# Peptides against a protein of PDB entry 4CIC: the designs that were tried, part 54

Target 1, 148 residues: chain A of PDB entry 4CIC
Amino acid sequence: KVSTKGHYGVQAMFDLAQHFGEGPVSLKSIAERQGLSEPYLEQLIAVLRKAGLVKSVRGAQGGYILAREPRDIKVGDIIRVLEGPIAPVESVSQDDPEHSLKFDFSVTKSVWEKVKKSIEEVLDSITLADMLKDAEEAQMAQGYMYYI
Target 2, 147 residues: chain B of PDB entry 4CIC
Amino acid sequence: KVSTKGHYGVQAMFDLAQHFGEGPVSLKSIAERQGLSEPYLEQLIAVLRKAGLVKSVRGAQGGYILAREPRDIKVGDIIRVLEGPIAPVESVSQDDPEHSLKFDFSVTKSVWEKVKKSIEEVLDSITLADMLKDAEEAQMAQGYMYY

## One batch from the design tools (peptide; aimed at target 2 K1 V2 S3)

Design b2_p23_4_s3 (made by RFdiffusion4, then SolubleMPNN; from b2_p23_4, 14 letters changed)
Fold by OpenDDE base, seed 2:
Structure b2_p23_4_s3 (fold): chain B 148 residues (1-148), chain C 147 residues (1-147), chain A 23 residues (1-23)
Amino acid sequence: as target 1 above (148 residues)
Amino acid sequence: as target 2 above (147 residues)
Amino acid sequence: KAIKLDDAFGSDEKGYLKLEFEE
């Protein structure tokens, strides 16, 4: 499960990226476009703002903007802010303390560390600018499918 | 979350790989070595057996063996058997059915598909033979630290 | 909180490995 938090956070940040340079976007407008509850989005934006990925703009056209250019925000940055560092699961079996999985099996741990590293590399390779480009390409492809 | 099922499944399969060629291993012995409950291991082994990754051997020295050589079993194969296909979570928010994340945002979906693909590639790049080699290297490294 | 991979990879009701990024 990409946490609902991570998923919605990336969606909200992508919406802000689509409007980058157009001025502040209201939470209401983001919520409406992305199909998010406004209260939930407020919580996400609060975290993203505290982390310095989003800025609030005050005034008649108040709202939120990206704090950095879309090219300078990785998906990995968003996920780390919302979810924290991607760590290998310490399976703390809550229910049987005696069968605490001694993750001491160094080799099995190494498999999950490789998976973690791979996820981090992927998420750190994708910027909001890359997502914008992909969206434009998808729109063009759909436009071409309607003309054919 | 690598599910507890996936994690323990890989551990159990690795234990069987360590004993590959030595004959059948009892579930009890696997459970003891891996710190698993025997009943839970029975469930895992049943699934792995049904998928043809493990064979049961009957007799006085009965137990389980890998159905294939360690080099022919990928971690990805084990995970797919136990967990099914690696899919990006459709966050079905159980609590608000109206705000079903229309994963219709094609671009956001593509991010998670890339993550999925990367995980699959990693898990499919690691065999039980690779894990055996890593274990041997780790044991040698520990042995050198004691000298 | 570190994203626990155990929390990130769960089976869904359909038997898919769910990538859960839990805090």
Scores: peptide ipSAE 0.033, ipTM 0.793, DockQ to the pose 0.158; fails the geometry check
OpenDDE base, seeds 1, 3, 4, 5: peptide ipSAE 0.032, 0.031, 0.032, 0.031; ipTM 0.789, 0.788, 0.788, 0.789; seeds 1, 3, 4, 5 fail the geometry check

Design b2_p23_4_s4 (made by RFdiffusion4, then SolubleMPNN; from b2_p23_4, 15 letters changed)
Fold by OpenDDE base, seed 2:
Formats: structure tokens, C-alpha cells, sequence
Structure b2_p23_4_s4 (fold): chain B 148 residues (1-148), chain C 147 residues (1-147), chain A 23 residues (1-23)
């Protein structure tokens, strides 16, 4: 599961990427465009800022900007900041604490490690610049569908 | 997250794979070896049986067997049976039902779809036979460390 | 039920192996 936090974090970062070079974007404007609560977005942005992915700009046109170019921010970077490293977590089944999933089954653990690695590779292969390109392509495709 | 159901399902199926060709395995024995509750395992096995991944054998040596050879059962098959298709779920944030993640952001959705596809590809690339091989290799490696 | 990405990463209650990002 991508946490709601991870999902919204990527959305917020993508919004900032779309406005990269246009100057600071207000949290309110991001929240409105992305359908996020402003308080929730404030929490996300605080974490992202602390991690150095976002910068706060002060002044009359104050707000937030990406701290790096969209090409230099991977989705994986965003997720790691918000969620930490992608690790298989042993869910302690609440119902039977005695049967703690002994992940000690080395073989099943290896399956999940492979899944983890694959997820990391995918997320590290996608930049905000790639997402911008995909958005442009999607808009063009929609535009062409309306003109045909 | 692999659900506990998915994880235990893979463990149970792997246990059956380890005993493939040895005849039916009792749920009790699987539960004991895998550290699962027998009632929970019964539920898992019922689903796996209904999906045709496991067969029930009746008789004095009754129990369960894999319905296919370990090489013909992918981890992805097990997970799909237990969890259904790997889909990006719109987590409705319990805290703000009004802000349903409109996954309508086509671009962010595409990211998660890529992740989904990658997970599916990995899970579909691993068979129970591959897991058996990995287990054998691990046992050999441990055996060599003790000598 | 489809393995929901939430089943892969998220929900607290239903005993899912969280892909936790190690802090």
C-alpha cells in the first residue's frame, strides 16, 4: 500500500513540479488543485522541507518551491522521505500475538525482498520530470481526441 | 503490504511444495511447521482449494496436496487467489472521507500502475519450484558454514 | 479481492505486512 501520505506527497510534489520556474506556490493553491486539506498538506510539506526536497520562499509572493529540478527528484526520493525506506514489515497479527510471523522463513522473506527491490527500482526510475512529460503527453492525447 | 493472508498463504503453499510427491499433508502438520493457527490455515486452504491450487485428499492419510507441480504455481497465482488482482487501491483516508484520493490525477495513477505492474512481474516470475531451489541453496550454505 | 496497493503498503488494522520504509 502506498500510504495516503506517500500518495499525497507525490501529488503535492508533482504540483510543485508543474509550477517549477514560475516562482513560489502557496499551500492553499496546491491544496485546492490537488484536493487536499491545507492542514494535511502543511504536515507533508514540513517533512519534505526538512528533507530538503522543498524550499520555503518568504516574501509577498511567498510559498514553496522544489528544492531541486524536477529531473533531480525521483518518486523514490519522495516516498523514502515520507515513508522511510521501503521495507517488508512484519505485521504482528493482532489476533494471535503468539504466532508472530516468524519471517524467519528465509525463502518467503526473499520473495518479499525481491518485491521490495522491484518497487524501489521502479520508483527510482521515475522522476518528477518524467511525470511532467507524461502529463503533457496525456494532455496532448486528450486534445487530439477532442479534435478528431 | 503483503497481507498476512498473502504471506501465510505463500508459506502454506511452500510447505505443500516441500512435501510435494510425499502424499497428503495434514493441516495440523502445516500449521505446526509454519507457526500458523490451524483455524486460520483452514480458511486459507479453503480459498486455495476453491481456486484449484490445492487439492483435498480423503482417506486414512488424508490431507492436502498441491493441485499442480511447484513449477506451475507462481507466487503471483497464490497472491491473486488470496488477495485478488494487485490493484492500486484508493485508500479512502479514514480521517477525511471527503478527500477521497481522487486517483483522477492520471499521472500519479500511472506511477502506481507502474509499481503494480512491477510487483506483478516479480511475483509472476517466482514459482514454488524456484522457492524450493532457494531453500535448498540456503540449507547447503548453512551446512557449509557448520563444517 | 484485488491486492490493493493499500494491501501492499498501508492499512493498520487488517494485519497486512506493511512494506514499511525503515526510518
Amino acid sequence: as target 1 above (148 residues)
Amino acid sequence: as target 2 above (147 residues)
Amino acid sequence: KAIELDDIFGSDDEGYLKLEFEK
Scores: peptide ipSAE 0.045, ipTM 0.796, DockQ to the pose 0.229; fails the geometry check
OpenDDE base, seeds 1, 3, 4, 5: peptide ipSAE 0.033, 0.033, 0.032, 0.035; ipTM 0.794, 0.791, 0.794, 0.792; seeds 1, 3, 4, 5 fail the geometry check

Design b2_p23_5 (made by RFdiffusion4)
Pose (drawn by RFdiffusion4):
Structure b2_p23_5 (pose): chain A 133 residues (1-84, 100-148), chain B 132 residues (1-84, 100-147), chain P 23 residues (1-23)
Amino acid sequence: KVSTKGHYGVQAMFDLAQHFGEGPVSLKSIAERQGLSEPYLEQLIAVLRKAGLVKSVRGAQGGYILAREPRDIKVGDIIRVLEGSLKFDFSVTKSVWEKVKKSIEEVLDSITLADMLKDAEEAQMAQGYMYYI
Amino acid sequence: KVSTKGHYGVQAMFDLAQHFGEGPVSLKSIAERQGLSEPYLEQLIAVLRKAGLVKSVRGAQGGYILAREPRDIKVGDIIRVLEGSLKFDFSVTKSVWEKVKKSIEEVLDSITLADMLKDAEEAQMAQGYMYY
Amino acid sequence: SHEEEVQELAREVFGEDATLTIT
């Protein structure tokens, strides 16, 4: 199960990545395109801003823009920002979960927002039918 | 975060794998060795039994034993047993989570209870210091 | 530090919950 915060955090950062070249966008516009609750997004952006992943701009087309290029933002970076008598007995079971954790970390660190932008272009495109191989 | 059911399901199955050659063990003994609540364990075992992963034996010193050899039980098998208008718009974000799901499935399918038994022996051993 | 402040804010807003819940 993916948490609401992980899903919405990545969705919002990806929406900003899709508008990076065009410039700042309002939070309202992000919420509208992504189907997110504005109050929740406001709180999410506040953390991402403090983390240096997004920045606010005071323009007419003020609003929010990525603070780092998409190629320099791993999905794992976003997730890491949002997340927060004695004896030793080794647990093999716990070691299995550590392996699961490591594999997840590997996948999320292997994908950047730029990679997601490239995938978005390829997957949602249109073309003449003869070119589908 | 790992659910209580995944953690306890794997713990209990591994305890049974550690006692597979010796024979049946009581649920109380599993709960004691693994620090588990007996009521929760009983409910857990009932599902595992229905799935053919464990079997009850009448015996006298009877109890429960794995229904398949450890080498034939993937950790992923255990997890799978315990788990249970319109338009199209592709979500690249969801595709990321699908990749995460795939990698987890791959890790859990690559480890059997036999692998865990081998790891348990190697990690919790003792030997002359010169061999480290 | 800056990283600590970011973690404090994150915990205030989202808590200590993980992004993924496994099984």

Design b2_p23_5_s1 (made by RFdiffusion4, then SolubleMPNN; from b2_p23_5, 10 letters changed)
Fold by OpenDDE base, seed 5:
Structure b2_p23_5_s1 (fold): chain B 148 residues (1-148), chain C 147 residues (1-147), chain A 23 residues (1-23)
Amino acid sequence: as target 1 above (148 residues)
Amino acid sequence: as target 2 above (147 residues)
Amino acid sequence: SAEEEVKKLAKEVFGDDEILELS
């Protein structure tokens, strides 16, 4: 499961990408379009803003914009910002102390590191601009299916 | 974080791979070596057995063996067996019904499909035999650092 | 959905909380 934060963060950033160059977008409008609660979106946007991926515009027509062009924001950048540093989840599950034998089996760790690296490579290979292009292509394909 | 099931499942299968050809290994011995509870390991082994990755040997020296050679078992095979069919986690979080707008944004879906494919490719590229080789190489490297 | 499958795979591979921790 993509963390709910990662998933909705990418959706929110994609919404901002779709409106890039049109001026600031209100959180309310993003929340409505993306099916997010406004309070949840506010938290996501706050993190994204702090990381410099989003800018706040003040005023009567205030809201949020991408801080960079869609081509300069990778999906990996969004995920890294939202997931934070891998806090070593001290899954100290309190109850069975005997099972925490961290057999740091170096070999099993290496498998997961390879998986992690592969995920990072994929997410770093996809920009918001790539997503915009994919959306346009999908829309064009749907339009052609209605005319046939 | 690898799911506990996936992580321990791979560890248990790797333990069986290390003892492949030496006869059946008791669940107790696997549990002790891998730092797993025996009851938890029993559940994992039951799933792996049902999937045909592990065989049970009966008798006084009974236990479990890999059903195939280590080279014929991918890490991806182990993970697929343990994770079962994706039960739709109806995360019907009851509380905020408004958030379930399944905007099946086809575009975001495609991103995750690419990630899935990449994970599958990696896990399918690693066999238990590859893991055995990596372990041997790591042990040799440690031995050379002490001399 | 592909997302659910990735979420599942990620949960399976990385656990419930740390599916996509990009260092």
Scores: peptide ipSAE 0.088, ipTM 0.756, DockQ to the pose 0.071; fails the geometry check
OpenDDE base, seeds 1, 2, 3, 4: peptide ipSAE 0.081, 0.078, 0.075, 0.073; ipTM 0.752, 0.760, 0.753, 0.752; seeds 1, 2, 3, 4 fail the geometry check

Design b2_p23_5_s2 (made by RFdiffusion4, then SolubleMPNN; from b2_p23_5, 8 letters changed)
Fold by OpenDDE base, seed 4:
Structure b2_p23_5_s2 (fold): chain B 148 residues (1-148), chain C 147 residues (1-147), chain A 23 residues (1-23)
Amino acid sequence: as target 1 above (148 residues)
Amino acid sequence: as target 2 above (147 residues)
Amino acid sequence: SEEEEVKRLAREVFGDDEILTLS
């Protein structure tokens, strides 16, 4: 399972990207469109705002906007921001507390480092602008299927 | 956290690879060398055996061996075997059970699918033989630092 | 540690319980 935080964080940021240039978007509207709870979204947005990926706009028609253009926000940037404050919940798997020796087995560690690097490369290769483009293409494809 | 299962599974398989050709290795010896609990290792080995990656040898000097040569076992094979029966622990994050709507947002899903594919490619590119080679190189490098 | 970071990334991508769910 993709972490719920990462998944919802990317969804929320993507929603803001879809409305980029239209002014501030309310958390309520994002939550409704993305199927997120408003309280959960508030937490995500708070983290993203603190990291400078989102800006808050005050006023009666206030809300949130992307702090940067969609092309300047990588999916990797979003994930890194959301993971940073996530204290590694040491899920102390209750079953073997004693042998949770982080066996720093160097060779096994290197395997996971390669995996990490690959993930980072993929996530850093995708921007919110790329996601917007993909969404547009998907909508066009669906529109054509209904007319055939 | 790398799943504890994946991490320990790869470690256990790597230990068996290091002893490949020397005969069967006891679970106790693997557990001791890899810092694993024996009961946990038993569970991992049972799964790996069922998947045909490990063989059990019976007798007084019995134990376990790799079912294939280290070059014929990918890290990806090990992970797939261990993750298959791992029912996705739906960590129902207690906080919002109702809105755990797997919003199958197609665009977001595609991002994660790309990540998944990349991980699979990496893990399928690494064999136990590659890991053995890396270990030998690391030992040689350490030996040179002490001299 | 790099492992902690991989674990973090994997948790971010695959969830808290399954870092490397290839399934």
Scores: peptide ipSAE 0.126, ipTM 0.767, DockQ to the pose 0.098; fails the geometry check
OpenDDE base, seeds 1, 2, 3, 5: peptide ipSAE 0.117, 0.120, 0.109, 0.123; ipTM 0.762, 0.772, 0.762, 0.765; seeds 1, 2, 3, 5 fail the geometry check

Design b2_p23_5_s3 (made by RFdiffusion4, then SolubleMPNN; from b2_p23_5, 10 letters changed; failed a check: too like the target's own chain)
Amino acid sequence: SAEEEVKKLAEEVFGKDSILELS

Design b2_p23_5_s4 (made by RFdiffusion4, then SolubleMPNN; from b2_p23_5, 11 letters changed)
Fold by OpenDDE base, seed 3:
Structure b2_p23_5_s4 (fold): chain B 148 residues (1-148), chain C 147 residues (1-147), chain A 23 residues (1-23)
Amino acid sequence: as target 1 above (148 residues)
Amino acid sequence: as target 2 above (147 residues)
Amino acid sequence: SKEEEVKRLAKEVFGDEEILELA
């Protein structure tokens, strides 16, 4: 499960990427376009700003901008910032609290490590610039479907 | 999420793979070796049996066996049986139930679909036979460290 | 650490804390 936090964080960062070079974007405008509550977005932006992925611009046309070019921000960077150091979340599965024996079964552990590595590789292979390109291609494909 | 269910399911299936060809294994013995409660294991085995990954053998030396050879069972097969299709886990974060807007934002959705595909590819690339081989190699490496 | 980042990503993507404990 991509956490809602990770999902909305990537969505908000993508919105900022779409407006990169156009100046500051208000949180209200991002919230409206992305279907997010403004208070929730404020929390996300605060974390992203602290991590140096977003900058606040003051003034009458103030708001937020990406702190770096879209090509220099990986999806993996966004996710790492929002989820923080994953404390080993003791998944106390409610169903069997007594048997949460950390069975350090080395072989099964290796399977999950491979999965984790693959996820990281995928998320680190996708930049906000790649997402912008994909969006443009999708829009062009939709446009061509109306001309045929 | 590899649920606890998926994790323990793979562990139980791996135990059965280690004993493949030796005859039926009791749930009690699997539970003891894998540090699982027997009742929890019974639930897992019931699902795995229904999916045709495990067979029940009746008799005095009854128990369970893999229904197929370890090379013919992918980790992905086990996970799909236990967790269902890796459905896009709608992370209903408890924190904002009202805004669980399935924002079908096509571009962000595509990112998560790529992640899911990658997970599936990894899990489908690993068989129980591969896990057995890895375990053997690990044991050999430990044995060589003592000499 | 790189390991902590992997764990975070796994938790976010998989939402299961137990997978993170096993890694």
Scores: peptide ipSAE 0.165, ipTM 0.756, DockQ to the pose 0.108; fails the geometry check
OpenDDE base, seeds 1, 2, 4, 5: peptide ipSAE 0.159, 0.154, 0.163, 0.160; ipTM 0.753, 0.759, 0.754, 0.754; seeds 1, 2, 4, 5 fail the geometry check

Design b2_p23_6 (made by RFdiffusion4)
Pose (drawn by RFdiffusion4):
Structure b2_p23_6 (pose): chain A 133 residues (1-84, 100-148), chain B 132 residues (1-84, 100-147), chain P 23 residues (1-23)
Amino acid sequence: KVSTKGHYGVQAMFDLAQHFGEGPVSLKSIAERQGLSEPYLEQLIAVLRKAGLVKSVRGAQGGYILAREPRDIKVGDIIRVLEGSLKFDFSVTKSVWEKVKKSIEEVLDSITLADMLKDAEEAQMAQGYMYYI
Amino acid sequence: KVSTKGHYGVQAMFDLAQHFGEGPVSLKSIAERQGLSEPYLEQLIAVLRKAGLVKSVRGAQGGYILAREPRDIKVGDIIRVLEGSLKFDFSVTKSVWEKVKKSIEEVLDSITLADMLKDAEEAQMAQGYMYY
Amino acid sequence: SETSTANKNYLSRPDTAVTIATD
């Protein structure tokens, strides 16, 4: 199960990546395109801003823009920002979960916002029918 | 975060794997060795039993034993047993999570209870210091 | 028997973006 925070954090950062070249966008516009609650987004952006992943701009088309290029933002970076008598007895079971954790970390560090932008272009495109192989 | 069910389900199955050659063990003994609540374990075993992963034996010193050899039980098998207008708009974000799900499935399908038994032996051993 | 303190402490770890298994 994916947490609300992870899903919305990545969705909002991806929306900003899709508008990076065009410039700042309002939070309202992000919420509208992504189907997110504005209050929740406001809180989410506040953390991402403190983390240096997004920045605010004071322009007419003020609003928010990525603070780093999409190619320099791994999905794992976003997730890491949002997340927060004695004896030893080794647990093989826990070691299995450590392997699950490592594999997730590997996948999320292997994908950047730029990679997601490239995938978005390829997957939601249109073309003449003869070109589908 | 790993659910209580996944953690306890795998712990209990692994305890049974550690006692597979010796024979049946009581649920109380599993709960004691693994630090588990007996009521929760009993409910857990009931599902595992219905799925053919464990079997009850009448015996005298009877109890429960794995229904399949450890080498034929993937950790992923255990997890799968315990788990249970309109328009299209592709979500690249969801595709990321699908990749995460695939990698977890792959890790859990690559490890059997036999692999865990081998790892348990290697990690919790003792030997002359010169062999480290 | 009951759930040990060690297991309770292990399962009390903070929430993550991904939850493994179900309850």

Design b2_p23_6_s1 (made by RFdiffusion4, then SolubleMPNN; from b2_p23_6, 11 letters changed)
Fold by OpenDDE base, seed 1:
Structure b2_p23_6_s1 (fold): chain B 148 residues (1-148), chain C 147 residues (1-147), chain A 23 residues (1-23)
Amino acid sequence: as target 1 above (148 residues)
Amino acid sequence: as target 2 above (147 residues)
Amino acid sequence: SEMSEENKEFLSEPEEAITIGSD
């Protein structure tokens, strides 16, 4: 599963993609549009910035921009930065030794590796540019439904 | 992510598949082979039985069997029974209203729906019979490395 | 769940912010 962190990270990156080329976007404006708390968004953006996916801009109109073009940022890149490697099975916390997933069963491990690979392939096939295009197509489709 | 429940459920079902046609397997023997607690396995098997994936056999040699042939049980069927619908994003528990995933963003929702579909396709493409075959192939490959 | 406080320490030094509008 993608965590809440991964989900909101993709939302925040998509918001920055929608404003790409328009200049810096304030965290406040992203938080308002995406329905996120500003402190939570600050933590997300800090991680994304450290990973070189976003840049901070200083000044009176300061904020954040994408560090790369939307086409050069995959959803998989965002998820890997925020969550690390995609794990298809939740590692039971080390605190319950009885529930340590004894991954020693090679065949069940191979099932989860197939799931992992499939998730990675999907997330690496979707860029922020693809998401922008999907949003534009959805908006046009809604506009046509009001004229019919 | 697949939960520990889903993972151990697949292991227990695979153990029953390895013994398919040999008669009933005791929960104790499954627990020992799979490194599971017997009480935890009882809970898993109760759910799987209620869903009609396993049958209970009564008697001195009582235990559990698969309710269907290994080829007729997908990994996806086991996961759906144990976890419900595959959710690609962890729903933040309803208890934190601030962190309710407002899935209202249609485009991000579509990304997660694509991930969901991909997971479902993989899990529905793998049967317990496929897992048995993979185990046999792995055992043969290990046997050849000793020669 | 709050992101654990430990992830706050990863706010190391502000990397080179692009300054657009200085004279």
Scores: peptide ipSAE 0.014, ipTM 0.756, DockQ to the pose 0.022
OpenDDE base, seeds 2, 3, 4, 5: peptide ipSAE 0.010, 0.015, 0.015, 0.016; ipTM 0.764, 0.762, 0.766, 0.765; seeds 2, 3, 4, 5 fail the geometry check

Design b2_p23_6_s2 (made by RFdiffusion4, then SolubleMPNN; from b2_p23_6, 13 letters changed)
Fold by OpenDDE base, seed 3:
Structure b2_p23_6_s2 (fold): chain B 148 residues (1-148), chain C 147 residues (1-147), chain A 23 residues (1-23)
Amino acid sequence: as target 1 above (148 residues)
Amino acid sequence: as target 2 above (147 residues)
Amino acid sequence: SRTSEENLEFLSEPEESITIGED
């Protein structure tokens, strides 16, 4: 499962992708369009900026832009920045030494590694450009349903 | 991510698969082999039993057995029983109506549905019998390294 | 005793949070 942080991070990055080439977008405008609180979005954008996925532009028409073209940003890149490595199993906190998964059950580990790999492959196969294309196709399909 | 519950549930079911055909296995013996607390294992087994994946046998040599052959139990079946439907995103609890994902951003939803489908496909492709085979192959490979 | 049960109950709530990222 992707956390709420990852989910909203992808939404915010997708909003920036939709406005790519139009110049800087204000956090307020992103928050309004994505249904996010502005303070929460500030935290997300700070992390994404530090990772070099987003750039801040200063000035009266300042705001944020994608640091790269939408085709050069994978969903997997966004998730890794916000959530770290895609782990298939919740790390049982090392703090309960008795429930340290003493038995490195190599077999069960292999199941979770397969799940991890599958998630990574999916998320790394989807770019912000792919998401833009999917949005355009969905809008076109809706438009055709009104004309039929 | 699979929860700790899902993880240990798969381990417990795998232990029962390793002993399939040998008769009932005690919770104590499963707990010892899997490094689980017996009370925690009782909770897991109760859920798995209610779902019909495990059967209880009564008597002095009582315990638990798989309700089906290892080939007829997918990892996905175990996870769905213990955790419910594989959701790709945490459901933002409905209780914060302001952060209700109001915008059903169809595009972002489609990303998560692709992730969900991928997880389901993997977990539904692996049976307890496949896990048994993988364990045997791993043991054989270790045995050959010592010779 | 209670704190470990509460931690187990807290773990037994289906944290639907497959939090991928808590490092």
Scores: peptide ipSAE 0.016, ipTM 0.757, DockQ to the pose 0.160
OpenDDE base, seeds 1, 2, 4, 5: peptide ipSAE 0.013, 0.018, 0.019, 0.017; ipTM 0.747, 0.768, 0.768, 0.761; seeds 2, 4, 5 fail the geometry check

Design b2_p23_6_s3 (made by RFdiffusion4, then SolubleMPNN; from b2_p23_6, 13 letters changed)
Fold by OpenDDE base, seed 4:
Structure b2_p23_6_s3 (fold): chain B 148 residues (1-148), chain C 147 residues (1-147), chain A 23 residues (1-23)
Amino acid sequence: as target 1 above (148 residues)
Amino acid sequence: as target 2 above (147 residues)
Amino acid sequence: SRLSEENRKFLSEPEEAITIGED
């Protein structure tokens, strides 16, 4: 499962992508559009900013912008920033010495590594630009359904 | 992340696959080999048994066996039994009406659906027989490194 | 708000990597 953090992070980044080139977007406006709490969004944006995916603009019309073009931001980049490396298995705490994964579960590990790789490939294949395109196509399709 | 439950479930099923055709395996022996607590394994095996992936054999030499051949059990089958449907996103509790995902986040949802599909495809492409083969190959490779 | 506290807890929770399971 992508965490709520990852999910909301992608939503927030997608909102910023939709407004890319229009100037700084306020956190309040993002929060309202994406159904996020402003304090939660502040924390997400702080992480994304620290990672260099978002820039803050100061001033009365200040806010946030994408630090890169939507085509240069993968969903995988956002997820890695917010959730760290895609780990297919929860690290069973190595610290329980009795339950030390002593057995070189190399085979089971390889299964999870294949899953990891597959997730990474998917997430790295999708950019914010791809998401924008999909949104435009969906809006056009909805517009046509109302005229039929 | 695969939960600890899914991880250990696959390990337990793999242990049963390694002993497939040798007769019933005791939970104690599985627990010892896989580094699992016996009580935890009992819970896992109970779920797997209920799902028809494992059979119990009664008697002094009783225990558990795979209910199907290793080739007929996908890793995806094990995960679905233990964890339910592969959900790429934790369901943000729909129950907070104020944070109702009112916005048809159709686009973001589609991203997660792609991830889900990819995970399912991988897990459904791997059988316990494939894992057995990989284990044999790994053992052979280790044997060659020591000689 | 309860939501803010839950969100704070959630963000403070260690990076739960992508979990496949429902639980």
Scores: peptide ipSAE 0.022, ipTM 0.778, DockQ to the pose 0.187; fails the geometry check
OpenDDE base, seeds 1, 2, 3, 5: peptide ipSAE 0.015, 0.022, 0.020, 0.019; ipTM 0.749, 0.777, 0.764, 0.768; seeds 1, 2, 3, 5 fail the geometry check

